# Peptides against a protein of PDB entry 6RGO: the designs that were tried, part 355

Target 1, 392 residues: chain A of PDB entry 6RGO
Amino acid sequence: MALKLLGFNQDATCFSVISSNKGVTIYNCDPFGKCFELEKSTSNDEELDFLVEMLFSTSLIAVVDKTIGASKRKKLKIVNTKRKATICELTFPHEIMDVIMNRKIICVVLKSDQIFVYDISCMKLLRTIDVRGEKLKSTSKFRNSEAVGDIGVRVSLSTDNNSILCYSSYSKSDKENAPLNDIVVFDALKCIQINVLPAVHQSNIVCIACSPDGMLMATASEKGTIIRVFKTIDTENDEPILVNEFRRGSRPSRISEMKFNHDNTLLACVGESDTIHIFALPVTTTEADANEDDTLQQSSHSLSSSINGLQYISKGLANRFGKIIVSKIPTQSQQRHVAYIKIPENAKYRIGFPKDTTNTIHICGEDGNYLVYSIPRNEVGPCTLVKSNTFD

## One batch from the design tools (peptide; made by RFdiffusion4, then SolubleMPNN)

Design b2_p30_3_s1 (from b2_p30_3, 14 letters changed)
Fold by OpenDDE base, seed 3:
Structure b2_p30_3_s1 (fold): chain B 392 residues (1-392), chain A 30 residues (1-30)
Amino acid sequence: as target 1 above (392 residues)
Amino acid sequence: SEKEELEKEAEEIFKKLEELKLDKIENSLP
């Protein structure tokens, strides 16, 4: 059967799939099994396409039927999985491209490059963000909507209650073909822009991840060779907003998903390559007053020594205030993965980090495999398979 | 548990959305 992966929920306790014959199925990870099924409404051999966003392990899901039919692609349904009922339906002026949620906020991304921000508790519209609107003031030429290929606005939302929204925006370049290579950081609760990171890549951003606490963001371009990690907030100390640069590979390959673990110590990426890469983030030691006694020899090989090479020397991309955001990090300071998982070629995989086990990663494939891996702590190498299940 | 708390929040959201849907039906009666 053809499977299409929708992904994991926020805490990787569930994942969603589309089966061509059944419709949408949600699986629980532990104990492994089906927890919800949405039957196919149409007898037609049409390719099923859905967006499904689940509120953690709850009975609340947001569903968009993207299967052929212009009216359905514009409708967001809030569904109670226990009652198998649509509680609320919202209709949008344009096709829905993405839906993301946490305990406070739902964000709906449209094909028009608009982001609708809602209070989940009442489905009240808090903000409409028009990602094109800042550019329309300078050049009255509507880009013909037809030439906007597979490159749309990308979003990521923190899973915490701070509700930090990161989204891709158009560069201010006077070129008719400005790339989606800026990042905006937005407080979705207060409806305020916190930060703008201009030109974080040379090409369009195709993948964004926000950390669970909203303090970090990761970005990848169409090339997918370099992953950059940024602080979302400016610290009072003149610390660089760019905290890490990781090399996934030398060959171009699209990254489809990135995830931080729950303690911001790991970043995983998956895409069109045969390899899931896991990178170690430097632990920001907040000097909390470590009282004396517990000399547990954390052999924290101080990855601190590689950050000192970020001398502000070269003409990097300046922010709106002339600060260099992206210097060319010397190729020698580009960190490699600390761990990896080999996956079948041509199988799409999705990734999730469980909350309770910071060194465990959940993965699922369109090949019908759900796999749990242990991440090595003290060595660079392959992850160890701990558990495997199959689904159809 | 955190799961039970989150499920309770989801049920509170559903109640409020059901109420708001009823109010829209009443305001749509001619």
Scores: peptide ipSAE 0.547, ipTM 0.828, DockQ to the pose 0.267
Fold by OpenDDE base, seed 2:
Structure b2_p30_3_s1 (fold): chain B 392 residues (1-392), chain A 30 residues (1-30)
Amino acid sequence: as target 1 above (392 residues)
Amino acid sequence: SEKEELEKEAEEIFKKLEELKLDKIENSLP
């Protein structure tokens, strides 16, 4: 059967899949098993496509039927999985491209490059963000969005209650083909723009991850060779803070998903390559734990020596237009992965970090594998397979 | 548990959405 992966929920306790013959299935990770199934309403041989966003491991899901030819591609359903009932339906002016949520906020991304921000507790619209409206003040040509391929607005939301929304925006270039290479950081609760990171890549941003606490974001371009990690809120002299620059590889390869672990110590990425890469982030020692005993001094030396080469290149190269271009970290200071997982080249995988185990990663494949890996702490190497299950 | 608290929050959301009579209740999942 053709499987299509929807992904993990916020805490990697569940994942969702589309089966061509069954419809949508939600699996629980531990204990492993089916927890919800949505039957296919139509006997048509049409390739099923859905968005499913789950509120952690609760009975609340948001569902969009994206099946080609379906008039439902503009409809968001809030579903109670225990009752097997639609509780409310929202209709949008354009096709829904993405849906993300946390305990407070649901964001709906449209094909029009609009982001609708709702208070989940009552489905009240808090804000409409028009990512094109900021561009259209300069260029009157509506490029029919049909002719520009898979490049749309990308979003990521913090999983905590801070509800930090990161989204890709068009550069303020007078060029008809301004790339989606700016990032906006937005407080989704207060409906305030916090920060703007201009030109974080040379090409369009195709993947964004926000940290669980909303303090960090990772970005990748259509080249997928370099991943950049920034602070979301903090600035130095009104300039964006680049925390890390990671090299995934030398060959171009699309990154489909990135995730931080729950303590912001690891960043994983997956995409069209045969390898999931896991990168270590420098532990910002918050000064609070300065009171526990002297004995852990000895083992930290070996990993610290490779990290000390990160010159904080705070020098934004102001281009001729006074815009901060994020300075490329010298290729010598680009960090590599600390761990990796080999996956089949032709299988799409999704990734998730469980909350309770910072050194564990959950992965699932369109090959029907659900796999749990242990991440090595003290050495660079392959992850160790701990648990495996199959799904159909 | 945190899971039970989150499930209670989801049930409170459902109750509030039902009370607000937000759009078409389709009793059939797609």
Scores: peptide ipSAE 0.542, ipTM 0.814, DockQ to the pose 0.320
Fold by OpenDDE base, seed 4:
Structure b2_p30_3_s1 (fold): chain B 392 residues (1-392), chain A 30 residues (1-30)
Amino acid sequence: as target 1 above (392 residues)
Amino acid sequence: SEKEELEKEAEEIFKKLEELKLDKIENSLP
């Protein structure tokens, strides 16, 4: 059967899949098993497409039927999985491209590059963000909507109650073809723009991850060779703080998903490559008072590479051709993965970090594998498979 | 448990959404 992965929930306790024959199935990770099924309403051999976003492991899900031929691509359903009932339905002016939520907020991304921000508790619209409209105000030039192809607005939301929303925006360059290479950091509760990170890549951003606490953000471009990690809120001299620059690889490869673990010590990425990469983030050791005695010389080579804050001087010196020269972060500061997982070629995988085990990663594949890996702490190397299950 | 707290929050959301749907129907009655 052809499986399509929808992904993990916020705490990686559940994942959702589309089966061509069955419809949407939600699996619980531990104990492993089906917890919900949404049956296919049509007998047609139409390729099913859905968005499903869960409120953690609760009975609350948001569902969008994106199947071709259905006038449903503009409809968001809030479903109670215990009752198997649609509680409410919202209709949008354009096709829904993405849905993300936490305990407070639902964000709905439209094909029009609009983001609708809702209070989940009452489905009250708090804000409409028009990413194209903000560009048009800045550049006075209509972009022909046709030239963007599959490159839409990307979003990520913190899983905490602070509800930090990171989204890709168009650069303020007067070029008709300005890339989606800016990031906006937005307080989704207060409906206030907190920060703008200009030109974080040279090409369109295709993947964003916000940390669970909303303090960090990871970005990847369509090249997928470099991942950048920034502080979301904090600035240094009104400039964005680059925390890390990671090199995934030398060859271009699309990154489909990135996730932080719950303590912001790890960043994982997955995509079209045969490898899930896991990167270590510098733990800001708050110097807690290490007063007391005990001698144990365990040579934890804390790779406290004190990356002296590479002020990402986002002084995009427009070269003579109006290319923003993102200041070359010295190639010497580009970190590699600390751990990896090999996955089958051409299998799409999704990733999630469980809350209770910071050194564990959950992955699931369109090959029907749900896998739990242990991440090595003290060595650079492969992750160890701890648990495996299959699904249909 | 945290799971049980989150499920209660989801049930409160559902209740409020059901109430708001009823109120919209009642306020839409002429």
Scores: peptide ipSAE 0.541, ipTM 0.825, DockQ to the pose 0.266
Fold by OpenDDE base, seed 5:
Structure b2_p30_3_s1 (fold): chain B 392 residues (1-392), chain A 30 residues (1-30)
Amino acid sequence: as target 1 above (392 residues)
Amino acid sequence: SEKEELEKEAEEIFKKLEELKLDKIENSLP
């Protein structure tokens, strides 16, 4: 059967899949098994497409039927999985491209490059963000999404109650084809812009991950060779703080998903390559618990690559050239993965970090594998398979 | 448990959305 992965929930306790025969199925990770099924409403011959966003492991899900020909691509359904009932339905002016949520907020991304921010508790609209801004309202040329790939606004939301929303925005270049290479950091509860990270890549941003606490953000461009990690809120001299720059690979490859673990010590990435990469983040030792005693000289060569900060080269007085982020990190000193998982080249995989075990990663594939891996602590190497299950 | 707390929050959301749906039906009666 053709499976399409929708992904893990916020805490990797569940994942969702589309089966061509059944519709949407939600699996519980532990104990492993089906916890919900949404029957297809379409004929057998249509390729099913859905958005499903879960409120953790609760009975609350948001569902969008994106199936081609379905009159439902503009409709968000809030579904109670226990009752198998649609509680609320919202209709949007444009096709829904993405839906993300936490305990407080639902964000709905439209094909119009608009983000609708809702209070989940009452489905009250808090803000409409227009990422195109006023200048592009006149160019009624909807980028035919068919011809210029799936280049739209990307979003990520913190899983905590702070509800930090990171989204890709168009650079201030007066070019009709401005790249989506800026990031905006937004407080979704207060509806205020906190920060703007200009030109974080040279090309469009295709993947964003916010940390669970909203303090860190990872970004990748269409090239997918470099991942950059920034602080979301903090700035140094009104410039973005680059925390890490990771090299995924030498060859271009699309990154489809990135995730931080729950303590911000690891960043994982997956995409079109045969490898899930796991990177170590610097542990911010709070100064407090440096009690003197245990001189265990574990010569962990902390590759304290001095993270040479991002330099914005302002090209001179011509307001036409936006700030270009230049990495000061030499290509040879770019950090690589500390751990990896090999996956089938032709299978799409999704990733999740469980809350209770910071050195464990959950993965699932369109090959019907759900796998749990242990991440090595002390050496660079492959992850160890701990548990495997199959699904249909 | 945290899971039970989250499920209770989901049930409170559902209740409030059902109430708001009823209010919209009542206010949409001519």
Scores: peptide ipSAE 0.566, ipTM 0.832, DockQ to the pose 0.269

Design b2_p30_3_s2 (from b2_p30_3, 14 letters changed)
Fold by OpenDDE base, seed 5:
Structure b2_p30_3_s2 (fold): chain B 392 residues (1-392), chain A 30 residues (1-30)
Amino acid sequence: as target 1 above (392 residues)
Amino acid sequence: SEKEEEEKYAEEIEENLLKLNLKKIEVKLP
């Protein structure tokens, strides 16, 4: 059977899949098993396409049927999984490209490069964000999304109640084909822009991850060779703070997903490569009590992550929109993974970090494997398989 | 448990959405 992975929920307690024969299935991770099935409404051999966003491990999900007809692709359904009932249906003017949710907010991304921000408790529209801005409203050239590949607005939302929304935006270049290489940080509750990170990559951003607390953001471009981690809120001299720059690989490869663990100590990435990479982040030692005693000389090879601030070289006076050239951090200062998982070639995998176990990662594959790995603490190496289950 | 509190919160959301009679919402462009 062809499986299509939809992903984990916010806390990696559940994951969702599309089965060609069954429709949408949600699995619980522990105890492992099916918790919900949405039956296929049609007997046709049409390739099923859905968006499913879970509200953690609750009975509430957001569903978009992308399989059949332009009218369904514009409809967001809030569904109770226990009752198998639609609570409400929102119809948008354009096709829904993505849906992201936490306890407070639903964000709906449209093919029009608009983000609709809703209060989940009442489905009140808080904000419509137009990522193209007013200037591009006149050019009715919808990028024929068929010819220009999967280049759209990317979003990530903090899983906490602060509801920090990070989204890709078009650079302020007068070019009709400006890349989606800026990031906007937005408070989704207060409906205010907090920060703008200009030109974080040279090409379009294809993957974004916000930390659970909304304090960090990871970005990857179409090249997928370098991952950058930024602070979301803080600025240094009005410039974005680059916390880390990681090298995934030397060869271009698409990154499909990135996730932070619950305590912001790890960043995982997955994509078209045979390897899930896990990177260590610098632990912000808050000045918690240096109680003296325990002399365990664990040689913490403190990977002294030199916080290299992004030096924007403003080229000279004339053009007010100075090309912010992200200074390439020297290739020698780019950190490698601290841990890895080998996955089958051409198998799509998704990743999730459970809340309670910061050194554990959940992964699932379109090969029908759900796997739990332990991440090594003190050594650079492979993760250890702890648990395996199969699904269909 | 945290899970029971989250499910209760989801039930409160469902009840509120049902009370608002939001069965179908047409999202208009501004």
Scores: peptide ipSAE 0.479, ipTM 0.909, DockQ to the pose 0.902
Fold by OpenDDE base, seed 3:
Structure b2_p30_3_s2 (fold): chain B 392 residues (1-392), chain A 30 residues (1-30)
Amino acid sequence: as target 1 above (392 residues)
Amino acid sequence: SEKEEEEKYAEEIEENLLKLNLKKIEVKLP
């Protein structure tokens, strides 16, 4: 059967898939098994497409039927999986492109480049973010909605209660074809813009990940060769907002998903390549109680020494050219993966990090494989397969 | 357990949404 992966939930305890014959299925990771099925409402051989966002491992899900020809592409349903009941239905003016949630917030991304931010507890609209509306103040020409190929607003939300929303925005270039290469950091609870990161890539951003605590974000462009990691909040210390630059590969390849682990020590990426890459993040040692003994020689090659070339061009030049956040980091400072998983070239995979095991990664494939890998701590190499299951 | 607390929270959300009678909402652009 043709499977289409929807992905893992926030804590990687569940994943969702579309089966061409069955509809939407949700699986538990441990114990492994089917926990929910939403039957196909139509007998037509139309390729099923859905958005499913889970509230962790609960009975509450958000569902959008994106099937071609379906009048439902504008409808968000909140569903109880135990009762198989629709609790509420929101109809939007435009097609829903993405839905993301945590315990507090639902964000709905529309094809109009609008983000609707809701309080989940009452479905009260907190904010409408118009990503195009900021561009309209600078450039009178709408991009014709037809020329919006596979390039849309990307979003990521912290899984914690702080509800930090990172989204891609259009650069302030007077060019009709301004790329989606800015990042906005937004407090979704307070409805306040925290930060704006201009021109974080040369091309459109196609993938964003927010850390579980909302303190870090990772970005990848259409090239998918470089992953950049940024602090979401300006620290009072004049520390660089760009904390890491990772090289996935030399060849262009689309990154479809990135995830941080729960302690912000690892970043994984997956996409069109035969390899899931896992990168180590420098632990920000807060100078709190250094009890002596756990001198695991993590060769913290303190990026401090190589970041000395990120001259903060002083506040004076910032007024005319913006913060040049991305000085050309020397190719020598680009870290490689610390671990990897080989996957079939023709199978799409999704990734998730379980909360309780920081060195474990869950992956699932459109080939019907659910796999659990252990990540090596002290060596650069392949991950070790710990558990495998199949699904249909 | 954390899972039981999350499920209870999801049930509280469901009860609130049902009380608000939000069965069908037309989201208009502002």
Scores: peptide ipSAE 0.500, ipTM 0.918, DockQ to the pose 0.911
Fold by OpenDDE base, seed 4:
Structure b2_p30_3_s2 (fold): chain B 392 residues (1-392), chain A 30 residues (1-30)
Amino acid sequence: as target 1 above (392 residues)
Amino acid sequence: SEKEEEEKYAEEIEENLLKLNLKKIEVKLP
């Protein structure tokens, strides 16, 4: 059967898939098994497409039927999985491209480059963010830069109650085809813009991850060769703080998903490549008082390469051709992965980090594999397979 | 358990949404 992966929930306790014959299935990770199935409403041989966003491991999900020909691509349903009942239905003016949630907020991304921010407790609209409207205010020309293909607004939301929303925005460049290469950091609860990171890549941002606490974000462009990690809220001299620059590879490859672990020590990425990459983040050891007790110095070579915060001078010198020269962090400061997982070529995978085990990663594939890996400590190498299950 | 607290919170959300009678909302552009 053709499987299509929808992804993990916020804490990697569940994942969702589309089966061409069954519809949407949600699996519990531990104990492994089906916890919900949404049957296919039509016998048509149409390729099923859905968005499913889970409220953690609860009975509440948000569902969008994106199937071609379905008059439902504009409809968000909140569904109770235990009762198999629709609680409410929201109809949007445009096609829904993405849905993200936490305990407080639902964000709905439309094909119009609008983000609708809702209070989940009452489905009250808190804010409409018009990313195109902001571009049009900055750029004198109303050209519908039809985002060529799948290039649209990308979003990520913190899984905590602070509800930090990171989204891609259009550069203020007077170019009709300004890339989606700015990041806006937004307090989704207060409906306040906190920060703007201009031109974080040279090309469109195609993947964003926010940390669970909302203090970090990772970004990747359509090139997928470099991942940048920034602080979301903190600034240095009103300039964005670049924490890390990671090199995934030398060849262009699209990154489909990135995730931080729950303690912000690891960043994983997956996409069109045969490899899931896991990067170590510098732990800011708060100097908790080193009380002197004599116990054995096992030399944990913490590769605390103190990358002195290279001020990403966002002063892109516009070259003579109006290209923002993103100040290249010296290639010498680009870190590689600390761990990796090999995956089948052409199999799409999704990733999740469980809350309680910071050195464990959950992955699932369109090949029908659910896999749990242990991430090596203190060595660069492959992850170790700990558990495997199959699904259909 | 944290899971039971999350499910209780989801039940409270559902009850609130049902009380608000939000069966169908047409979202207009501002």
Scores: peptide ipSAE 0.490, ipTM 0.912, DockQ to the pose 0.906
Fold by OpenDDE base, seed 2:
Structure b2_p30_3_s2 (fold): chain B 392 residues (1-392), chain A 30 residues (1-30)
Amino acid sequence: as target 1 above (392 residues)
Amino acid sequence: SEKEEEEKYAEEIEENLLKLNLKKIEVKLP
């Protein structure tokens, strides 16, 4: 059967899949098993496509039927999975491209490059963000967004209650083809723009991950060779703070998903490559915990020694147009993965980090594999498979 | 448990949405 992965929920306790014959199935990760099934309403041999966003492991989900030819691609349904009932239905003027939520906020991304921000508790519209309207009224013909394929607004939302929304925006250039290479950081609760990170890549941003606490973001461009990690809120001299630059590989490859672990110590990425890469983030030692247990002299060969060479060259080269281009970290200071998982070639995988185990990663494949891996702490190497399950 | 609190919160959301009678909303462009 053709499986299509929808992804993990916010805490990787559940994942959702589309089965061509059954419709949408939600699996619980531990104990492993089906927890919900949405039956296919139509006998048509049409390839099923859905968006399913879960409110953690609760009975509440947001569903969009994206099936080709379906008049439903503009409809968001809030569904109770226990009752199998639609609570409410929102009909948008344009096709829904993405849906993301946390405990407070639901964001709906439209094909029009608009983001609708809702208070989930009452489905009140808090803000409409028009990413195209932020593009200067250059009188240039709106290229019908139909012709530029997979390039659209990307979003990520913090899983905490702070509800930090990161989205890709168009660079202010008079060029008809301004890339989606700016990032806007937005407080989704207060409806305030917090920060703007200009030209974080040379090409369109295709993947964004926000940290659970909303303090970090990771970005990848169409090239997918370099991942950049920034602070979301903090600035240095009104300039964006680049925390890390990771090298996924030398060959271009699309990154489909990135995730931070719960404590912001790891960043994982997956995409079109045969390898899930896991990168270590430097633990920002908050000064507070330095005081107590001086005693155990165990020779932790702290991986700290290689980090000293990160001169924060915060010198954003102001390009001739006054835009800060994030200075490329020298290729020698680009960190590689600390861990990896080999996956089948051409298999689409999704990734999730469970809350309770910072060194565990959940992955699932369109091959019907749900896999739990342990991430090595003290060595660079492969992850160890801990648990395996199959699904149909 | 945290899971029971989350499920209770989801039930409170459902009750609020049902009380608001939000069965069908047509979202207009501004």
Scores: peptide ipSAE 0.494, ipTM 0.915, DockQ to the pose 0.893

